# Ledger of designs, part 50: peptides against a protein of PDB entry 3PUK

Target 1, 227 residues: chain A of PDB entry 3PUK
Amino acid sequence: ERGLKSVVWRKIKTAVFDDCRKEGEWKIMLLDEFTTKLLSSCCKMTDLLEEGITVIENIYKNREPVRQMKALYFISPTPKSVDCFLRDFGSKSEKKYKAAYIYFTDFCPDSLFNKIKASCSKSIRRCKEINISFIPQESQVYTLDVPDAFYYCYSPDPSNASRKEVVMEAMAEQIVTVCATLDENPGVRYKSKPLDNASKLAQLVEKKLEDYYKIDEKGLIKGKTQS

## One batch from the design tools (peptide)

Design b1_p24_2_s2 (made by RFdiffusion4, then SolubleMPNN; from b1_p24_2, 7 letters changed)
Fold by OpenDDE base, seed 5:
Structure b1_p24_2_s2 (fold): chain B 227 residues (1-227), chain A 24 residues (1-24)
Amino acid sequence: as target 1 above (227 residues)
Amino acid sequence: SSSTVSFEEIEEWLPFLSELLKKL
């Protein structure tokens, strides 16, 4: 089996670069904090050059317009990243690039999608979700992208209950994304911990895995992988 | 906005995650 890094790279190559590739065309790629870490963990600059990326820019920073070039946005579906995109294309007179290809790392909420559509639909050539909200640290190790996850999951403060649920949902989705990417359907195992977080997360993962494999890309229900 | 889990948080979660998922 191929390591996680190679699988992630292959998925990005197929879902993003192959999707928007044009012969002889170079693009500027815009990354946020998450996708910067993601790409840096699974590819080299030479790999990106081979895929037609000439320059990598941070979406959060002020950038000089390059109006003759198309931009490839590989970003998380967050208000911050979306707002930065909107600054690049929100005004007809202030477009920084010729056009935009947007690839979200995960499901984009309708509120954000509608905001984009309302502001700069004409500038967008592609808008896709590729479901890759994890970072491969090693060939077989990954990191979840969940802000303040530990704090909310283990906080006894009732005021954090709603945030805890959101965090748990996000973690479950990311775990399922890893499994789906690796074509794995693991038998979920857990030990009960304080606040029953392991059990709750396991249940969410199991449910999402079942749902995914019932309607997977191949239309096949796969058996659970033995641990 | 979404961000990566801090190193401190990751260290705390590693045992938890290892119990949930088989190692690759």
Scores: peptide ipSAE 0.005, ipTM 0.333, DockQ to the pose 0.308
Fold by OpenDDE base, seed 1:
Structure b1_p24_2_s2 (fold): chain B 227 residues (1-227), chain A 24 residues (1-24)
Amino acid sequence: as target 1 above (227 residues)
Amino acid sequence: SSSTVSFEEIEEWLPFLSELLKKL
């Protein structure tokens, strides 16, 4: 598949699955709400099977122990998800799985990390943070309680025009964040249509990409990456 | 090689991006 979904999948594949892959080893994968949505949007169950995942489980649900298998936790760095993990490994006698690989979707606060380390460090084979949350800066500043970004983008209601603009900016920032995370500067091509949301979004993305890659983190001017 | 993003691809991305925004 072309586009953002494939980019996100490639990131997850490289950062998570390739990192913990062992020949002939199957893992149980534990997902939270965010990572469930994320994976469902960018891959199929068959893709996960190819990556050595035999079963997907919801971290929030009560699960029977599978003590002979290692678990891959792909979760957000939240107290809720961490607490669920700790319940799986907090007791020596009640370990649900053989060992854990933990991949956080974002920076894990030291408080949570220390809590994990104190309780079950011996059970953890890998703990890594990957930037896959793509929270736009504007969403941090603006309580963008935008429950349905898609709705606002396509809402014919003029009262939603301001919300539409905010959503479009947020989406553009997310796209740029993905590009930055993968160190890719794609060329953006669009046909200008006055009422085309895609065109508007493309323009925003193009502008933001240009601004971002004008000067890289090292102060170097980066050009568009040519495929 | 950087992929070229077309406006058609942007339209396809919108639902996906919406899911990302729901994390907020």
Scores: peptide ipSAE 0.017, ipTM 0.453, DockQ to the pose 0.057; fails the geometry check
Fold by OpenDDE base, seed 2:
Structure b1_p24_2_s2 (fold): chain B 227 residues (1-227), chain A 24 residues (1-24)
Amino acid sequence: as target 1 above (227 residues)
Amino acid sequence: SSSTVSFEEIEEWLPFLSELLKKL
């Protein structure tokens, strides 16, 4: 069992592949740096083949046109990735693919979205945002690197003690965000130990999960899910 | 998958979460 990886894959499968699937149709998939890492962590090429992806291309690289095939863009809503997309579809003569399905990993700024619509609207079959890389503003303030956060939690250096609580809070928030993003509400098990960082983090996660699933973004109450 | 997650499972998620939480 892949645990979280399987959950992430299931989310992508449902939100992206199932959404644009046409039986018997193959697509070229365009990935950026983030989505390359994401997919490589949670699936294999064989999995993508089963989802109707014939080939994966890096959006940042120069690519030969395959005008008879539709392209699936699974990319971050960044100027860099959007600019690469625009180069693929910016003009009728420059179109590299038959049509595009675009799935952003996060909210796309209106400026970028409008830029896409203005230049490529006729070529786009789908343009959706999936919430898979959302980080709450509170977490962004800390520019949290998970490995560094882990270090601070387990650092024997007393000088890091002041940072530990802040780091743990941020970690808990981000863990909950991932769970919420993936529509997973796990229960959290921990051994109660007063000075156990693991227990403390688990408690924070549990509390935040409970708070979040009292009311979701749409005002719906959700129960615990099995993961 | 289970309805409950242990801290050990959370620890296993951390490397994966590192990628998911990257902002470009």
Scores: peptide ipSAE 0.017, ipTM 0.454, DockQ to the pose 0.059; fails the geometry check
Fold by OpenDDE base, seed 3:
Structure b1_p24_2_s2 (fold): chain B 227 residues (1-227), chain A 24 residues (1-24)
Amino acid sequence: as target 1 above (227 residues)
Amino acid sequence: SSSTVSFEEIEEWLPFLSELLKKL
């Protein structure tokens, strides 16, 4: 059940926490709606403490200044989240923290980036875009969360003839577990192609989501974009 | 497709997983 969660956590740990870690330094972490859900699905507060985070705060809420501490912003590249960041650092009088590390969950539009640069570049120690979709090939075993996954995947033993289907099933279960944990029924969209593994996996996820939420296929919301 | 699984095959699933996460 924890395969996908573990992968997401390891990615965030490597891309965010390890990137800005300093010995003996604590940071305040600012989250938006998406990153709150993301972290809540894959870690506990104790895990964040181990990564040097003293407290987490909602970026959308009014917060008291803590001028002696640096802030870690793990946020979506949206106008709303960026505007909240700018309120924290946009003027000398409004500066809430000592400095900022910014990690965007996706590509940040140039317009937003330029807005940040123009207003508070001196306060920013790091600004990085994180591709949460990128998982190193060597880490794929962890996405499966299947005992002896390597053996099942590569064994020539005919007893493992359906090993590919087993792997897909396990991955689908893990995805649904994340959805259930977040209490979300995502709009799964995909291009159906013959023998397309992504399509097959998507179909398994849809089926399992239907079972979990006790709804039919017509009740599933489809996203605007295809996966 | 073959009954064997490779890392290359799993890579095909990653875009879907990423998009799903973005929708959560």
Scores: peptide ipSAE 0.013, ipTM 0.349, DockQ to the pose 0.071

Design b1_p24_2_s3 (made by RFdiffusion4, then SolubleMPNN; from b1_p24_2, 8 letters changed)
Fold by OpenDDE base, seed 2:
Structure b1_p24_2_s3 (fold): chain B 227 residues (1-227), chain A 24 residues (1-24)
Amino acid sequence: as target 1 above (227 residues)
Amino acid sequence: SSETVSFEEIEEWLPFLSEMLKKL
């Protein structure tokens, strides 16, 4: 099982599907470009069917009304995606679906949120933000928002050792923040190699995860996430 | 059993994690 992909799936399942689940109810799910890529990376269509999704539609496309069905919008908080939603629900006479559940992949700007409230509030059953603005991809190499992270981590110059440690700590903290955001305490596996940056980073992540999950955000003791 | 994340998986996710963390 792919650990990070499963973590992302579990987060989406809990934060989105379980949140709006109603027994016997099917929904149309509207995706944008980002969430299409996200879901394709961590689940199958069969998984979505199990979550009560009957049809997936692209939010950017003109779609025929299905007025008897509720719509689940899993979208990024962008003007483009929001404008498409507003087109679907901006008028009572023009609404494409019975009602909407909206889950944003990130913080929605107040301007967009207010625009939604002003025009579509009666049609919305849920409007939540989830912190999942990333795509698990197998092929992509390091970019951390740590200046010169790659340079210092892979620098052959011993003089950069102190800077490398700072960078690794920052990376480890960021990884732990993601795990915390996803409410997951994954086991970290690595092949121990002497002087391997990867092993060191993995150890830092493991330690920081252990420290973090001693006390959760609510002050509850959490253990390692068990599958 | 606890799900385990390999270092390889962490490495693969680092670019995306970075983008997320800019917003957190």
Scores: peptide ipSAE 0.019, ipTM 0.533, DockQ to the pose 0.055; fails the geometry check
Fold by OpenDDE base, seed 1:
Structure b1_p24_2_s3 (fold): chain B 227 residues (1-227), chain A 24 residues (1-24)
Amino acid sequence: as target 1 above (227 residues)
Amino acid sequence: SSETVSFEEIEEWLPFLSEMLKKL
């Protein structure tokens, strides 16, 4: 069961697909480099089909017009992605699709938003910003942002016990931060084994999640996100 | 049902999560 992947998927499903879903309507989805990586990490093509996506296209590539279909743009708020969108809808004579739904992975600068609005406002059915920008765009190899995390967590040297705890705490904080960013409170499952680093980390994450989501912004007690 | 994250999944995602957090 894909816990973190599921969290990311649920966020995208709720924020993007459910927001623009219409019964019986298929859409073409346009992705950029970032969103391609994001979706590939958390879903399959079959999942996208279930969400009413018939075809995925790369926004940077030259594409043939499909004027009868609406397009879902799930893209980063970058000049490059926006410029590609504008090419699809900026010309009165050369609209590639019937209409656009735009979902930005982060806050869209006013300059870019105004550029879109000025050129193709009539073609846009929806424009939303979602907060999923936490994935590095350029890095194919991810490293822990905790110095020597692996060494201290897996060191058999008892002298590193205190350092291990600090590292595990930092890792747990990072995981909770991701959950908070995604606005999700996942359940944590672990096998309770004494001295198991995995179990200890899971316990730390669980505790921190509970503490974080104990009181919401409105002062209400939040439970775990129901799936 | 609350989707539960396994530790194995956490470990798999930790490098990714770390990079994400650098951008926060």
Scores: peptide ipSAE 0.017, ipTM 0.379, DockQ to the pose 0.057; fails the geometry check
Fold by OpenDDE base, seed 5:
Structure b1_p24_2_s3 (fold): chain B 227 residues (1-227), chain A 24 residues (1-24)
Amino acid sequence: as target 1 above (227 residues)
Amino acid sequence: SSETVSFEEIEEWLPFLSEMLKKL
């Protein structure tokens, strides 16, 4: 079986690089913290060069304009990353690049999308959401991108209850994304803890897996795999 | 998911999330 890293790379290649590829054209690629880790885990610089990327830049850093080149933004749909993008294209007089291709690692909230649309829609050649909000560590080991998960899941403060549910939902969605990427329908296992977070997460994952495989590309419901 | 996340503390949570995923 192909390791998770290979699967992730193939997904990025097809969903991002192949989607915006133009013969003889080089792009600058802008990455945030998450996508830097993601790409570093599943590819080499030589791979990116083959995909038409000449330079990789950190979206959070101050960067010199390269107005003759198009930019490929491979970023998470966060306020921080979006705000950095908006700084690059928000001003009509101070665009850092010729145009932008944006690929979000997950669903972009409508609020952020509307903010982008209102500010710099004319500069955007492509805006796509790709479901890949996980980081491959090893062939069978991955990490999720859900900040403050520990804090909210284990917070004794009742005021954080709603936020806890949001975090749990996000984690479940990312787990399902991993399963979908690997074409696996695992039998979900968990060990109960006092706060029953593992049970809640397992239930969310199971429900989302069921929903996904009912509406997958082939309309096929796959049997549970051993995990 | 409609969740919007920030990466300010992401490194602190990665081990936790990884371990949770392994147990599924």
Scores: peptide ipSAE 0.000, ipTM 0.298, DockQ to the pose 0.104; fails the geometry check
Fold by OpenDDE base, seed 4:
Structure b1_p24_2_s3 (fold): chain B 227 residues (1-227), chain A 24 residues (1-24)
Amino acid sequence: as target 1 above (227 residues)
Amino acid sequence: SSETVSFEEIEEWLPFLSEMLKKL
């Protein structure tokens, strides 16, 4: 019965906030464009306060040093975001914060990772990658930003007869990808008219989820985690 | 299926996707 936004929040809470939590410690949180959109869509400022975040800062902006506080960087593994981090902790610059916890929203390329290690290794308390490269939007719409996206700006137009099926398949794959990314196996529930598009989509999602969670990539069997 | 669809086609289905996601 939890909306997908709640699932996203729970994933972030577990993977990021719980991972770096220290009792009685407050952190400054640094966000980039992607993670700002992500968090703004699935949580409130009060939620972040409860997780020990005192202030949220935009990583792209000039910021005043708060040298007594640790910083939590929740950022995309892009040159722009990494360069901003490096300016905060780089060997040639004064540290803006006491230490850094870094959580990337996707795989960080070796080139960027090596650049961080070379200049900021002593300042980093934790560096993890979290697969969460999608943006939740209004009305439970999510945009997936993955290299193997199931849709393209320019794709061959299917025939009118097959178009509906192709679109539904793509949508179902995207939903399953979100669930897999969040390690959630939802119980599919729908109240739609028989044989309408929503019902068909729901059936496709249910089937694909079952197939995915019967045997995961490691051969592990997972049960339903929520309804 | 390995077939993909255009952004325009996806947008046409957003209402259906939205309804589905509300139920998940």
Scores: peptide ipSAE 0.000, ipTM 0.321, DockQ to the pose 0.135

Design b1_p24_2_s4 (made by RFdiffusion4, then SolubleMPNN; from b1_p24_2, 11 letters changed)
Fold by OpenDDE base, seed 2:
Structure b1_p24_2_s4 (fold): chain B 227 residues (1-227), chain A 24 residues (1-24)
Amino acid sequence: as target 1 above (227 residues)
Amino acid sequence: SSKTVPFDFIDELLPELAEMLKSL
């Protein structure tokens, strides 16, 4: 199937599961709210079992230690998810798992990354960004995961301007990750109206696409594609 | 949830996204 769901699954399989695969080794996988939705949209539990995942746990919940097993964290680069991870490995005596593999769905801010490195670097076997911050719905349809996007983008309250910018950046990043996942560099089209949300978002997407395709994961330069 | 078609048309995307988010 050439659907977006299949593409997303293939990306996750390659970027996450194949990257940390060890023969005969089972892992506990920790998910947050977004990655739970993401995986549920593009795979089944049986698929995860085939990839060496024995149990899925919610990172936000209190969990019993399984100190003999390694943990695969597939999480969003948010303070909440990172804090939950840090609770699992923050103290030497209270490590919940044997070691951690961390895969972020998007760019992890340096502040969060440094916080992780400072506290539990010895427990981390992998720490990568895979750039999948969207949920596939249909063959060529995805859902953005940006909390309160509508409110901030369309709020008449000027006090929301700073948050609107953050939301726009997040939306743009997710759109770029869709393009990257599909291996597309589209010519972004928008109605050029000054100071409207569409124009701003389009500009952000265009800039981010340009930056992304200057240096891809393989160090290759890709040209623009038109659909 | 907001349903979005990928690629080229950002100006068409935003209104649809907004309506979807509003319905939540």
Scores: peptide ipSAE 0.000, ipTM 0.306, DockQ to the pose 0.120
Fold by OpenDDE base, seed 1:
Structure b1_p24_2_s4 (fold): chain B 227 residues (1-227), chain A 24 residues (1-24)
Amino acid sequence: as target 1 above (227 residues)
Amino acid sequence: SSKTVPFDFIDELLPELAEMLKSL
């Protein structure tokens, strides 16, 4: 049985490295906080070398230009990561790299995507969204990375209701990315309680799974994994 | 905050996560 780490690595290899692979070409890979943790959890530097990555750099740090090399950005679709990318390619005279391949770990908001397109479209060779927003810890363990999730989910303050919804949605999305990565459509079981956070989360996951696999069913009808 | 969720099977992830949320 393949552990979760191996599944995640396989997904990244096929969706990112194989997608931008060019024979004899080495790339610099730029990572943010999330993708650093993600790759560290499922691969070694030797694995990345085999995929044509010569150096890994943090996107948030000031970096010296390497204008003869192409850059592979594997980053989350956040304003912070996008802004750092834009700094690398925003000026023609100050381009840090020869060209960019961008792979987002999740759906990129239209506002951010449009900002990228308007500023540095000529420098981008590839821009793709991959559905991977979780961190594997062990063979069957993953981590949800949702800031302040517990605080907002259990806050009695009504003013936090909107933030609670955002957190719940983010958690649901990460759970769905696990399912998508594993190519699983689990049956979601929950006891219906109108004000129960667990039931609400389950409903969100169920809805998102349905949406994900309905889109896929236009190609392959994937039945529910649980009968 | 990040939460580590250990599960043997993906089909058990949601129920256990739900219970974890209830226990908080």
Scores: peptide ipSAE 0.006, ipTM 0.318, DockQ to the pose 0.176; fails the geometry check
Fold by OpenDDE base, seed 4:
Structure b1_p24_2_s4 (fold): chain B 227 residues (1-227), chain A 24 residues (1-24)
Amino acid sequence: as target 1 above (227 residues)
Amino acid sequence: SSKTVPFDFIDELLPELAEMLKSL
């Protein structure tokens, strides 16, 4: 496939699969809702097999233990996904897999990270953030995981103003992940009208990009892969 | 809950990003 899908796949391959690859070793891959959509958009099952994934499991579902195999968690840094992971490894007697490799699609809050470390540190072989919080739809189109983004952005209802800000921030964050994935820091240009959605979003993106790259330059990234 | 962002929308909101995406 062409364009953004190929770039995303390449990023995942490098940041996730190559990072944890061991010759002759097969892993079970655990996905959440977002990463299921993400991988479905940019690869095939055959591609995953080539990367050493034998089966894909939904992290939210009850699963039978496969204690002899290591698990690759490619998940969003959400309480729900993290809690599901913790259930898999929280008890020694209930460990579902031999060990875990965790790759978060975005920045994992310290609270969640600390919770993981406190409960499952011995079971974790890797824990990294790869910053891919978007789904490539077409060569030049991607999907943001932001509920009702367009609705709130263009809603004339003043009651939606606060929600609009939240949505715009979420959109900006995900756009930054696109840039990070592409290893690009674009000079964001926008129309001069400050009250315009485009201008506001552009400003948010610009600020978040600056923060992202500043943190990267300072080496303050918590297990984050290089962009 | 997921929202597809079409290229046209990106063009409107973030011209520089749109240009970057076009270069892919």
Scores: peptide ipSAE 0.005, ipTM 0.306, DockQ to the pose 0.544
Fold by OpenDDE base, seed 5:
Structure b1_p24_2_s4 (fold): chain B 227 residues (1-227), chain A 24 residues (1-24)
Amino acid sequence: as target 1 above (227 residues)
Amino acid sequence: SSKTVPFDFIDELLPELAEMLKSL
């Protein structure tokens, strides 16, 4: 029985490690908060060593340059993570590594992508989006990385309506990534709630599933090569 | 630290979907 953790690891192995692996080459891997949790949930350090990763470092921390080694950035497409990447490669004096392979856990907004292109395109060997924005807690259990979801979903304050919608969209997207990772297109069903959050979320999931499977892209690796 | 939505929350909203995922 293929547990969710195994599926997630296989997805990461195929989409990230196999994509940038070179025989005899070791890389430094940079992780953010989300990807640290993600990898810790589905693999061990020994697994990463087998994939050619010598050291794991936190992208948010100040790090010593290792200019002779290439870096693998497995990060979320957030302004914070992107800004940290840009600090590593934004200038010749700031270049900490030989080159970068970037893998985003979700779709990277054009604004962030353009910012990367404008500042450090020559340092980037690969830039891809992989849809893995959930964390498997158990073999068949996962969590979604959606800040303050409980607060906004159950807020009676109408001023939070717009934020609630954003949160719902984020949750729906992550649910779809789970389905895509598992290669499933379920008929979405829900039970009614007092605030009808289940109905809203179900509708969003259905819409996004339809869009995903119409494109016929399993695990949506959007490859952007900047060599 | 980013706050995450636990599985039980999703189960509450979409129990049929959650059960399907558990069965895989």
Scores: peptide ipSAE 0.005, ipTM 0.306, DockQ to the pose 0.542

